# Ledger of designs, part 4: peptides against a protein of PDB entry 7K3S

Target 1, 60 residues: chain A of PDB entry 7K3S
Amino acid sequence: MEELSGKPLSYAEKEKLKEKLAFLKKEYSRTLARLQRAKRAEKAKNSKKAIEDGVPQPEA

## One batch from the design tools (peptide; aimed at target 1 K43 K45)

Design b2_p26_4_s4 (made by RFdiffusion4, then SolubleMPNN; its pose is not in this set)
Fold by OpenDDE base, seed 4:
Structure b2_p26_4_s4 (fold): chain B 60 residues (1-60), chain A 26 residues (1-26)
Amino acid sequence: as target 1 above (60 residues)
Amino acid sequence: DEKEEAEKKKKEEEEKKDEEIKKELA
């Protein structure tokens, strides 16, 4: 992969890099949304467990 | 119906490009 570090990228190479960047941004956003859903689900499980274990929920 | 088919075709084309990029990144 070292041969491209000094040559101006062709139009096609630039478009391919834009498509790769768009894909990576989409996957990042999807992963972030999944992580946020997982954290919410973990909080909901912990809240359900705390109710089941008779631990007073900290009032927000 | 024509707009829904155009959106479906666009989504399928985007999904094909995403799978091609994913294969190139692996």
Scores: peptide ipSAE 0.289, ipTM 0.775, DockQ to the pose 0.019
OpenDDE base, seeds 1, 2, 3, 5: peptide ipSAE 0.284, 0.283, 0.284, 0.285; ipTM 0.773, 0.771, 0.776, 0.777

Design b2_p26_7_s3 (made by RFdiffusion4, then SolubleMPNN; its pose is not in this set)
Fold by OpenDDE base, seed 5:
Structure b2_p26_7_s3 (fold): chain B 60 residues (1-60), chain A 26 residues (1-26)
Amino acid sequence: as target 1 above (60 residues)
Amino acid sequence: EEKEKKEEEEKDKKLKEEEEEKKKKE
């Protein structure tokens, strides 16, 4: 069992790793944007409820 | 998006098959 730890990655393996990294970065950015939108929507709902319930919003 | 993912998965399968073939010849 020769240790796979020493063979330099082929050009094809490097390009595939770049494609995978680009895909993962895109999906990360998409997920982060979705999370930030969800948090903003939750704050807007909580603000609307707290105005309706007469609860003082914590001033920022 | 789904087509690009399927093409990458097919490329992944071909590279694993080539790696397994190299590993069987060693």
Scores: peptide ipSAE 0.140, ipTM 0.676, DockQ to the pose 0.009
OpenDDE base, seeds 1, 2, 3, 4: peptide ipSAE 0.135, 0.141, 0.144, 0.126; ipTM 0.672, 0.673, 0.683, 0.664; seeds 2, 3 fail the geometry check

Design b2_p26_7_s4 (made by RFdiffusion4, then SolubleMPNN; failed a check: too like the target's own chain; its pose is not in this set)
Amino acid sequence: EEEKKKKEEEKEKELKKKEEEKKKKE

Design b2_p26_8 (made by RFdiffusion4)
Pose (drawn by RFdiffusion4):
Structure b2_p26_8 (pose): chain A 60 residues (1-60), chain P 26 residues (1-26)
Amino acid sequence: as target 1 above (60 residues)
Amino acid sequence: EEIEELEEEIEELEEEIEELEEELEE
């Protein structure tokens, strides 16, 4: 399921690698997706296809 | 002449896109 990224990292280095870069990767693809979908749907109501979003965290 | 014909085709396609957008807004 998950991917084990960061073998030779100590406790703190690994803690910072997972938590920080995962938060940043999520909010990168997250904010990009929220605004990109709002842009296309508001210009013209088009038939949406796919998005991996599921649990929203009150974000606007 | 080939470039003019392609420009005309592009204009016609743009007009069709505008019409389709208007239909999608409804």

## One batch from the design tools (peptide; aimed at target 1 E15 K25 Y28)

Design b2_p27_1_s1 (made by RFdiffusion4, then SolubleMPNN; failed a check: too like the target's own chain; its pose is not in this set)
Amino acid sequence: ELSYADKEKLEKKKKELEEEFKKEEEK

Design b2_p27_2_s2 (made by RFdiffusion4, then SolubleMPNN; its pose is not in this set)
Fold by OpenDDE base, seed 1:
Structure b2_p27_2_s2 (fold): chain B 60 residues (1-60), chain A 27 residues (1-27)
Amino acid sequence: as target 1 above (60 residues)
Amino acid sequence: KKKKLEEEFKKLLEEEKKKIEKEAKEE
């Protein structure tokens, strides 16, 4: 069993990791919201084409 | 492309969370 004997992080290093984690959570949530908006916009475009052409579009 | 960025951010969040959680259990 390799003991990952990483030296205990200082208080300042722990706070810096919490700040990095909070930033990454914000960017993840922003990316997810952009992905969900893109999926809704694609579904709305495919629904307009399916009404106009009568052909079922393949589920992506 | 957008799914790949979501997976990369999720992986980075899990790795950083796992580091902080290990260090909080040694105190």
Scores: peptide ipSAE 0.106, ipTM 0.633, DockQ to the pose 0.200
OpenDDE base, seeds 2, 3, 4, 5: peptide ipSAE 0.071, 0.095, 0.095, 0.086; ipTM 0.591, 0.642, 0.645, 0.622

Design b2_p27_2_s3 (made by RFdiffusion4, then SolubleMPNN; its pose is not in this set)
Fold by OpenDDE base, seed 3:
Structure b2_p27_2_s3 (fold): chain B 60 residues (1-60), chain A 27 residues (1-27)
Amino acid sequence: as target 1 above (60 residues)
Amino acid sequence: KKKELEEEFKKLLEEKLKEIEKEAKEE
């Protein structure tokens, strides 16, 4: 990874970083929403299974 | 395993976002 930290970024390099940032923000938001949905679904299963002693929750 | 991989991928994205935000703030 070239450390661009020592040279002023060209306009084209700044635009490329903005595009990469926008892409990563989108993928982060998608991953976060999926993770939060999975955690909510697990909590909803665990709140229903707090009545059935002895089934190991699949480590998903 | 699927949640662990999603948490690891989330952590990697957070790290890469911080790197790019640091590089993009050198304006």
Scores: peptide ipSAE 0.100, ipTM 0.651, DockQ to the pose 0.119
OpenDDE base, seeds 1, 2, 4, 5: peptide ipSAE 0.058, 0.054, 0.086, 0.055; ipTM 0.589, 0.585, 0.626, 0.600

Design b2_p27_4 (made by RFdiffusion4)
Pose (drawn by RFdiffusion4):
Structure b2_p27_4 (pose): chain A 60 residues (1-60), chain P 27 residues (1-27)
Amino acid sequence: as target 1 above (60 residues)
Amino acid sequence: PDEEKLEEIEEEIEELEEEIEEAEEEL
């Protein structure tokens, strides 16, 4: 399921690699998706296809 | 923890933060 990124890292290095870069990778694709979908749907109501979003964390 | 590995991780964090700011500005 998950991917084991970071073999030779100590406790703190690995802690910062997983938590920080994962939060950033999520919010990168997340904010980009929220605004990109709002942009295309508001200009013209088009047939949406796919998005991996599921549990929202009150974000606007 | 090794200082060199911590610096490399900080650099990757800073690059991702810059990419996020650039992507927000484009939107």

Design b2_p27_4_s1 (made by RFdiffusion4, then SolubleMPNN; from b2_p27_4, 12 letters changed; failed a check: too like the target's own chain)
Amino acid sequence: SDKEKMEEIEEKIKELKEKLEEEKKKL

Design b2_p27_4_s2 (made by RFdiffusion4, then SolubleMPNN; from b2_p27_4, 13 letters changed)
Fold by OpenDDE base, seed 1:
Structure b2_p27_4_s2 (fold): chain B 60 residues (1-60), chain A 27 residues (1-27)
Amino acid sequence: as target 1 above (60 residues)
Amino acid sequence: SDPEKMKEIEEKIEELKKKLEEEKKKL
C-alpha cells in the first residue's frame, strides 16, 4: 500500500477541512455552554436545598 | 507551506473532536 500521505490537498479539500474545523468549533462551544448551564443549575438546586434543609451557607 | 497548514488544521480537528467527546461525557 503506497501511503498516499504525499498528495497535495486540492483547494476543495482545503476548504472542506476549514468548514469541518468551523463546525467542530461551533459544536464544542455549544456543548461547553450546555455543560456550564447544567453545572450552574445543579449548584442553584443544591444551594436551594441546603437553605431549605437549614444547613449553614458558607459565608461568602 | 500549504501542506503544513493543512496538517495543523487536521491536528486541530482531532483536538476539537477529543474535546467535544470529553465534554459530551460530562453532560
Scores: peptide ipSAE 0.135, ipTM 0.748, DockQ to the pose 0.270
OpenDDE base, seeds 2, 3, 4, 5: peptide ipSAE 0.134, 0.133, 0.133, 0.130; ipTM 0.745, 0.746, 0.745, 0.744

Design b2_p27_6_s4 (made by RFdiffusion4, then SolubleMPNN; its pose is not in this set)
Fold by OpenDDE base, seed 4:
Structure b2_p27_6_s4 (fold): chain B 60 residues (1-60), chain A 27 residues (1-27)
Amino acid sequence: as target 1 above (60 residues)
Amino acid sequence: EWEEFEKELEELLKELPHLRERVESLP
């Protein structure tokens, strides 16, 4: 536990934390959009496998 | 793969609350 020693953060430290929060919010939104694409891609792969396993081989 | 992005999201979700609290605790 890094004790946030009760020194008031300087204006520069406050701005650096706000910048880090803004960056993490942006990366979160980007990662969420990637997750949503990946989830759709995996669902599409599973649907394709289910169609391929459901084709009865024509007995020739 | 899905698992790689899930892990990246879990890491970001662990950091965001702590960083929000630290920014909101500032007058």
Scores: peptide ipSAE 0.086, ipTM 0.684, DockQ to the pose 0.050
OpenDDE base, seeds 1, 2, 3, 5: peptide ipSAE 0.085, 0.082, 0.086, 0.084; ipTM 0.683, 0.678, 0.682, 0.683

Design b2_p27_8 (made by RFdiffusion4)
Pose (drawn by RFdiffusion4):
Structure b2_p27_8 (pose): chain A 60 residues (1-60), chain P 27 residues (1-27)
Amino acid sequence: as target 1 above (60 residues)
Amino acid sequence: EAEEELEELEEEIEELEEEFEELEEEK
């Protein structure tokens, strides 16, 4: 399911790699998706296809 | 503003990936 990224990292290095880079990768694709979807749907109501979003964390 | 925020997040991601690749190579 998950991917084991970071074999030769100590406790702190691995802690920072997983938590910080995962938060940044999530919010990168997250904010980009929220605004990109709002942009296309508001200009003209188009038939949406796919999005991996599921649990919202009150974000606007 | 949202484009600038996305550019800053991309730069932070690239810098962290480079730092962790350097630490792996050193070990």

## One batch from the design tools (peptide; made by RFdiffusion4, then SolubleMPNN; aimed at target 1 L35 A44; its pose is not in this set)

Design b2_p28_1_s1
Fold by OpenDDE base, seed 3:
Structure b2_p28_1_s1 (fold): chain B 60 residues (1-60), chain A 28 residues (1-28)
Amino acid sequence: as target 1 above (60 residues)
Amino acid sequence: DEVKKKIEEELKKEEEEIEKELEEEKKK
């Protein structure tokens, strides 16, 4: 029986995890907004190169 | 787009679970 019932996190450990998750979510949203701006800027450049070959861009 | 949505949903569930446990501990 692996004791995968990890010791119940202390109140202070749970607060620290909440802060880490909030930070990760903020950095994710910031990175996502940068990626979306980059994709829009690339589409604006590629709209001038619409003369060669229908490669479906992978929706990531 | 779908992978982004899954990560945002997972992070939200973990935040809600931790918040619930912290509220239960504050009531003891």
Scores: peptide ipSAE 0.094, ipTM 0.639, DockQ to the pose 0.050
OpenDDE base, seeds 1, 2, 4, 5: peptide ipSAE 0.058, 0.058, 0.057, 0.077; ipTM 0.589, 0.589, 0.591, 0.644

Design b2_p28_1_s4
Fold by OpenDDE base, seed 3:
Structure b2_p28_1_s4 (fold): chain B 60 residues (1-60), chain A 28 residues (1-28)
Amino acid sequence: as target 1 above (60 residues)
Amino acid sequence: EKVKKEIEKKLKEEEKKIDKELEEKKKK
């Protein structure tokens, strides 16, 4: 019987992990919203034939 | 890539704030 020798996370470590997870979920949601806006803007630009030079698209 | 690096930077900054707040709560 290999005891799962992971010391039980302290209350403080659990709260820290919850806060990190909440923050990561928030930044993920912001990134998805930015990606969706970028895809909509690209589709709108491709529908308007204006070949005007010289802004590198930020790769997501 | 740039967006992932920005998220990772912000995550590391938030982790440092959490670490300080938890250390202050252990001293009271």
Scores: peptide ipSAE 0.099, ipTM 0.653, DockQ to the pose 0.020
OpenDDE base, seeds 1, 2, 4, 5: peptide ipSAE 0.067, 0.096, 0.065, 0.062; ipTM 0.594, 0.648, 0.589, 0.588; seeds 2, 5 fail the geometry check

Design b2_p28_2_s1
Fold by OpenDDE base, seed 3:
Structure b2_p28_2_s1 (fold): chain B 60 residues (1-60), chain A 28 residues (1-28)
Amino acid sequence: as target 1 above (60 residues)
Amino acid sequence: VEEEIKRKLEEEEKKLEEELKKEEEKKK
């Protein structure tokens, strides 16, 4: 039995982990929303370039 | 680049959830 002898986290340490998790979920959703906007803007540019040269788009 | 940011955030989320779960188990 590996006693992971980490002291029981205090109630305050638990709340701090929940706050970090909530912050991380927020930054994740913000990053994904930025990404999806970038991909839509790239597709709109590529639809305008696909008329000019049949070059394979790099998957970013 | 974007998939790497997604993966790093998912790994850090999983780590925080595992730390929280281990602490709830110590109170039973």
Scores: peptide ipSAE 0.104, ipTM 0.641, DockQ to the pose 0.016
OpenDDE base, seeds 1, 2, 4, 5: peptide ipSAE 0.091, 0.095, 0.092, 0.084; ipTM 0.647, 0.647, 0.642, 0.630; seed 2 fails the geometry check

Design b2_p28_2_s2
Fold by OpenDDE base, seed 3:
Formats: sequence, structure tokens, C-alpha cells
Structure b2_p28_2_s2 (fold): chain B 60 residues (1-60), chain A 28 residues (1-28)
Amino acid sequence: as target 1 above (60 residues)
Amino acid sequence: VKEEIEKKLEEEEKKIEKELEEEKKKKE
């Protein structure tokens, strides 16, 4: 068994770590939602441009 | 990638919650 040679975290340190994980999960979800919105906006822009340029849209 | 990060976060949250519950039971 690898002795995780870290001092056992106090109750207060574990609570702070839980809060940090919850924060990171929230910021991850926010960043992902922004990325997905950007990708959808790019696809919509490219689709509009393909119609304007008279280029056949590749059927998905 | 997304699912792997969400899974790792959930595993670490669950580990911390278990350790906090065990420490509460030891102080009672």
C-alpha cells in the first residue's frame, strides 16, 4: 500500500477542499456551456455563409 | 475528456464526504 505520506487533513481543510471542488465543478460547467455556445454559433455562421455563397450544405 | 473530468471530480467529492462523515462519527 503506498503510504500517502501526506499529513491527514483536518476537518476544516477537508471542508475547504470540498468547497474548492464544488467551485471548480461550477466553473468547468460554465466554461463548457460557453464553449458549446461558441461552437453552435460558429456552425450557425458557417451554415448562413454556405447558403449565401450558394454552396450545397453537407447533409449531416 | 468531459466525462473523465466529471467522474474524477465526483470520485474526489465522494472521498472527502466519506472522510468528513467518519470524522463526525469519531467526535460524537
Scores: peptide ipSAE 0.121, ipTM 0.658, DockQ to the pose 0.047
OpenDDE base, seeds 1, 2, 4, 5: peptide ipSAE 0.099, 0.124, 0.087, 0.106; ipTM 0.624, 0.675, 0.616, 0.660; seed 2 fails the geometry check

Design b2_p28_2_s3
Fold by OpenDDE base, seed 3:
Structure b2_p28_2_s3 (fold): chain B 60 residues (1-60), chain A 28 residues (1-28)
Amino acid sequence: as target 1 above (60 residues)
Amino acid sequence: VKEKIEEELKKEEEEIEKKLEEEEKKKE
């Protein structure tokens, strides 16, 4: 029996991890929605800028 | 930049979920 080398988490530590996980899932979903919107806006700009010259887009 | 932040958030979520599952399995 290898002692899994972590002290058992207290009830309060488990609740803090659940709160952190819920926060991270929310920030991930928000970031993903912002990325998808940026990629759509870039495609719409590139379809109009295929007619007008010369500015490098900032890397996402 | 945004894709790297999404990858880091996803990794931290998977690590937290794994720690919670390992603590539930210790009660059986």
Scores: peptide ipSAE 0.137, ipTM 0.707, DockQ to the pose 0.017
OpenDDE base, seeds 1, 2, 4, 5: peptide ipSAE 0.061, 0.071, 0.074, 0.134; ipTM 0.625, 0.644, 0.643, 0.703

Design b2_p28_2_s4
Fold by OpenDDE base, seed 5:
Structure b2_p28_2_s4 (fold): chain B 60 residues (1-60), chain A 28 residues (1-28)
Amino acid sequence: as target 1 above (60 residues)
Amino acid sequence: VREEVERQLKEEEEKIDEELKKEEEKKK
């Protein structure tokens, strides 16, 4: 059982790790929001094509 | 877009690691 007797992180090291984690979470959330918007836009385009291909032209 | 985020995350990591190294050097 390796004692993870890693030297206790200083207060400064803990704050830097919190800043890093906050940055990572922010950029993840931004990327996820972009991906979700792109998927919604793709679904909306596919739905428009399905409506356009599914309207029988009125026989004149 | 993903690659640019991964680049920015890596650059921020490198800055944090450099700041930590500078603080450790000031404590010796």
Scores: peptide ipSAE 0.109, ipTM 0.664, DockQ to the pose 0.016
OpenDDE base, seeds 1, 2, 3, 4: peptide ipSAE 0.069, 0.070, 0.068, 0.067; ipTM 0.591, 0.592, 0.588, 0.589

Design b2_p28_7_s1
Fold by OpenDDE base, seed 5:
Structure b2_p28_7_s1 (fold): chain B 60 residues (1-60), chain A 28 residues (1-28)
Amino acid sequence: as target 1 above (60 residues)
Amino acid sequence: AEEKAKELEKELEEKKKELEKEIEEALK
């Protein structure tokens, strides 16, 4: 339980944190893009089902 | 498809919380 509350972060520690933040932002953006693709794919499936249930099969 | 969306939403929220913690640590 070391209260690190008092030591100014070294230049190296600050650069390591910046790198970690850049990585996390990249991973967040990647996950968000995957989620957006999944939501679009779900809407496209629901739209196809609504069309299939709404088209009366032409009687032969 | 809904399960994958829920899993990705969970992963997104975990990444947000991790990012917020690192921002808080970098600002101290």
Scores: peptide ipSAE 0.131, ipTM 0.726, DockQ to the pose 0.186
OpenDDE base, seeds 1, 2, 3, 4: peptide ipSAE 0.068, 0.072, 0.124, 0.127; ipTM 0.635, 0.633, 0.715, 0.717; seed 1 fails the geometry check

Design b2_p28_7_s2
Fold by OpenDDE base, seed 5:
Structure b2_p28_7_s2 (fold): chain B 60 residues (1-60), chain A 28 residues (1-28)
Amino acid sequence: as target 1 above (60 residues)
Amino acid sequence: AEKKAEELERKLEEKKRELEEKIKEALE
């Protein structure tokens, strides 16, 4: 265990870290939802091309 | 576009873990 022997964070510093964590959780959820939409859009493009050209698209 | 979203997801998860660790250490 690296003893991060840093001075105990003040109440204000702890609250600021909680706010940053809440922001990061929100941005993570937004990014994950964007990634899932991108994967669905790519699958829809690949299925349309696989019907049109008979060639499995290489994952780009 | 997917690779950039996956890279951003990884960076956000890493930063989330780092902040969770700092909060845990600050609450000890």
Scores: peptide ipSAE 0.106, ipTM 0.684, DockQ to the pose 0.068
OpenDDE base, seeds 1, 2, 3, 4: peptide ipSAE 0.058, 0.057, 0.098, 0.100; ipTM 0.618, 0.597, 0.683, 0.687

Design b2_p28_7_s3 (failed a check: too like the target's own chain)
Amino acid sequence: AEKKAEELEKKLEEEKEKLEKEIEEALK

## One batch from the design tools (peptide; aimed at target 1 L32 K43 K45 N46)

Design b2_p29_1_s3 (made by RFdiffusion4, then SolubleMPNN; failed a check: too like the target's own chain; its pose is not in this set)
Amino acid sequence: EIDEKLAELKKEKEEALKKLEEEKEKVKE

Design b2_p29_2 (made by RFdiffusion4)
Pose (drawn by RFdiffusion4):
Structure b2_p29_2 (pose): chain A 60 residues (1-60), chain P 29 residues (1-29)
Amino acid sequence: as target 1 above (60 residues)
Amino acid sequence: EEVEEEIEEAEEELEELKEELEEEEIEEE
């Protein structure tokens, strides 16, 4: 399921690698998706296809 | 040090992306 990224890292280095870069990778694709979808749907109501979003965390 | 540099680069990319998206004009039908 998950991917084991970071073998030779100590406790703190690994802690920071997983938590920080995962938060950043999520909110990068997250904010980009929110605004990109709002942009295309508001200019013209088009048939949407796919998004991996599921649980929203009250974000606007 | 490498991990911290990667974190700083990723924060900077996310801030730039938020600024570019805020500058976009979204029109309504």

Design b2_p29_2_s1 (made by RFdiffusion4, then SolubleMPNN; from b2_p29_2, 12 letters changed)
Fold by OpenDDE base, seed 2:
Structure b2_p29_2_s1 (fold): chain B 60 residues (1-60), chain A 29 residues (1-29)
Amino acid sequence: as target 1 above (60 residues)
Amino acid sequence: KEVEEKIAEAKKKYEELKKKLEEEKIEKA
């Protein structure tokens, strides 16, 4: 893979790289939001089980 | 930081978050 990092990027190459960056940032943000939602849903399930089992929730 | 470095960092962070999301699914299965 030629590292394009050593040559002055053309205008078209810069725009293509900006589009790729915008796409990857969007996918990153989507994945982060999914991960954070999954962790919140897990904590909410564990809290329901611990209330049902009478176990004191560890203070946050 | 060049646009390429920012792309590489965004890709790395994406794969790290994807891995953590799959690990959290496996722990529930």
Scores: peptide ipSAE 0.095, ipTM 0.657, DockQ to the pose 0.235
OpenDDE base, seeds 1, 3, 4, 5: peptide ipSAE 0.083, 0.073, 0.071, 0.072; ipTM 0.654, 0.610, 0.610, 0.613

Design b2_p29_2_s2 (made by RFdiffusion4, then SolubleMPNN; from b2_p29_2, 12 letters changed; failed a check: too like the target's own chain)
Amino acid sequence: SEVEKKIAEAEKKLKELKEKLEKEKIEKR

Design b2_p29_2_s4 (made by RFdiffusion4, then SolubleMPNN; from b2_p29_2, 11 letters changed; failed a check: too like the target's own chain)
Amino acid sequence: SEVEEKIKEAEKELKELKEKLAKEKIEKR

Design b2_p29_3 (made by RFdiffusion4; failed a check: too like the target's own chain)
Pose (drawn by RFdiffusion4):
Structure b2_p29_3 (pose): chain A 60 residues (1-60), chain P 29 residues (1-29)
Amino acid sequence: as target 1 above (60 residues)
Amino acid sequence: EKEELKEKLEEAEDPVEKAYLEEELEYEE
């Protein structure tokens, strides 16, 4: 399910690698998706296809 | 324009960007 990224890292290095870069990867694709979907739907109501979003964290 | 979007789609690695480009190819009012 998950991917084990970071074998030779100590406790702190691994802590920072998982938590920081996962938060950044999430909010990168997350903010990009919220705004991109709002952009295309507002210009013209098009038939949306797919998005992996599920649980929202009050974000606007 | 559609050929340029297909090229961009083939070059895209991010699945969110691919989904966005696919919607541009099928964009209607």

Design b2_p29_3_s1 (made by RFdiffusion4, then SolubleMPNN; from b2_p29_3, 8 letters changed; failed a check: too like the target's own chain)
Amino acid sequence: EEEELKEKLEKEKDPVVKEILEEELEEEE

Design b2_p29_4_s1 (made by RFdiffusion4, then SolubleMPNN; its pose is not in this set)
Fold by OpenDDE base, seed 4:
Structure b2_p29_4_s1 (fold): chain B 60 residues (1-60), chain A 29 residues (1-29)
Amino acid sequence: as target 1 above (60 residues)
Amino acid sequence: EKMEEIEKKAAELKERLERERERLLEELR
């Protein structure tokens, strides 16, 4: 039985970990919102490519 | 921005978020 006698994280280390989690959650939510926009843009491009062979779309 | 690059970044951020949650839950036991 490996005694995981890792000293419990100090209050300050636990708060730093909570801040890191809040940051990662924010970055994930921002990236997920970008992904949802990109998926909508790709669907719109695929729907427009069926009708308009002639106009260069602006790079996203 | 390529959809695939955003999807990869979203997966990496999700995995990192899950690992840091598990660490916090282990330290709160």
Scores: peptide ipSAE 0.395, ipTM 0.865, DockQ to the pose 0.050
OpenDDE base, seeds 1, 2, 3, 5: peptide ipSAE 0.393, 0.391, 0.390, 0.389; ipTM 0.866, 0.864, 0.864, 0.864

Design b2_p29_4_s3 (made by RFdiffusion4, then SolubleMPNN; its pose is not in this set)
Fold by OpenDDE base, seed 5:
Structure b2_p29_4_s3 (fold): chain B 60 residues (1-60), chain A 29 residues (1-29)
Amino acid sequence: as target 1 above (60 residues)
Amino acid sequence: KKMEEIEKKIAELKKKLEEEKKKLQEELA
């Protein structure tokens, strides 16, 4: 068990970590929104192709 | 294939975010 023997972080260090966490949450949300749009676009493409080919949608 | 790749990438990003969040919370305690 590595001891939690780290010196107590200064107020400034704690605020910097909070800013880093806020940044990571923002980048995650941005990336998630892009991936969700890509998923919707691929689903729409697959549905259009299934209508055109008369074949049941491959669960891709 | 592409939908599964997107879902896998979403899961990987969620896992990475929770791991980084946990580390930052341990450092803030």
Scores: peptide ipSAE 0.132, ipTM 0.731, DockQ to the pose 0.048
OpenDDE base, seeds 1, 2, 3, 4: peptide ipSAE 0.083, 0.092, 0.131, 0.120; ipTM 0.701, 0.702, 0.727, 0.722; seed 3 fails the geometry check

Design b2_p29_5_s1 (made by RFdiffusion4, then SolubleMPNN; its pose is not in this set)
Fold by OpenDDE base, seed 1:
Structure b2_p29_5_s1 (fold): chain B 60 residues (1-60), chain A 29 residues (1-29)
Amino acid sequence: as target 1 above (60 residues)
Amino acid sequence: ADVSELEKKLEEKKKELEEEIKKLKEELE
């Protein structure tokens, strides 16, 4: 059913949409935290490889 | 998961959030 963009959602539909939004925000935050950990792990791996390859680490 | 996979997944979650925020705004207008 195309909920026509013009009927106000019922109270129950609004609460369901808020619940879905809260869930999506949580999943976004979890994914962001995973990405930040992965970027740190990649930097640490690259730093270890640069030492093993005898290449000067880029300062910046 | 590698950085590239997580970046893609983050963008997908961002898009899903933007779509749900848009629906909430359209219902308040």
Scores: peptide ipSAE 0.365, ipTM 0.838, DockQ to the pose 0.153
OpenDDE base, seeds 2, 3, 4, 5: peptide ipSAE 0.358, 0.359, 0.357, 0.358; ipTM 0.836, 0.836, 0.838, 0.836

Design b2_p29_6_s2 (made by RFdiffusion4, then SolubleMPNN; its pose is not in this set)
Fold by OpenDDE base, seed 4:
Structure b2_p29_6_s2 (fold): chain B 60 residues (1-60), chain A 29 residues (1-29)
Amino acid sequence: as target 1 above (60 residues)
Amino acid sequence: KEKELLEEAEKEAEEAKEKEEEEKKKKLE
């Protein structure tokens, strides 16, 4: 058994890791929101092209 | 601010790893 012979993280190191995790969660949510906006913009572009090309939009 | 704190936390984690590797080298000699 390799004992994880790491010295227990100091209080300061634990707080920095919590801050890093909070930041990464925030950036993940921001990136997800960007992806959702990009998908909506792509759908809107495809819908605009379909109207311009005279293709009847399937009614939802 | 949040990026600077992240970079500082990464720097301290790298310095901590370097010290651990140096301590491992010193224990092998």
Scores: peptide ipSAE 0.220, ipTM 0.716, DockQ to the pose 0.010
OpenDDE base, seeds 1, 2, 3, 5: peptide ipSAE 0.094, 0.125, 0.193, 0.210; ipTM 0.629, 0.681, 0.686, 0.709

Design b2_p29_6_s4 (made by RFdiffusion4, then SolubleMPNN; failed a check: too like the target's own chain; its pose is not in this set)
Amino acid sequence: KEEELLKKAEEEAEKAKKKKEEELRKKLE

Design b2_p29_8 (made by RFdiffusion4)
Pose (drawn by RFdiffusion4):
Structure b2_p29_8 (pose): chain A 60 residues (1-60), chain P 29 residues (1-29)
Amino acid sequence: as target 1 above (60 residues)
Amino acid sequence: ELEEEFEETLEELLEEAEEEAEEFEEELE
């Protein structure tokens, strides 16, 4: 399910790699998706297809 | 560097979304 990224990292290096870069990768694709979908839908109501979003964390 | 990449990616995706919306309006007309 998950991907084991970071074999030769110590406790702190691995802690920072997973938590920081995962938060950044999430919010990168997350904010990009919220605004991109709002942009296309507001200009003209088009038939949406797919998004992996599910649990929202009050974000606007 | 990550901030600049984010801004460039956001601008490109917004431009593509505008083009897709304009093409869809033309199909409705």

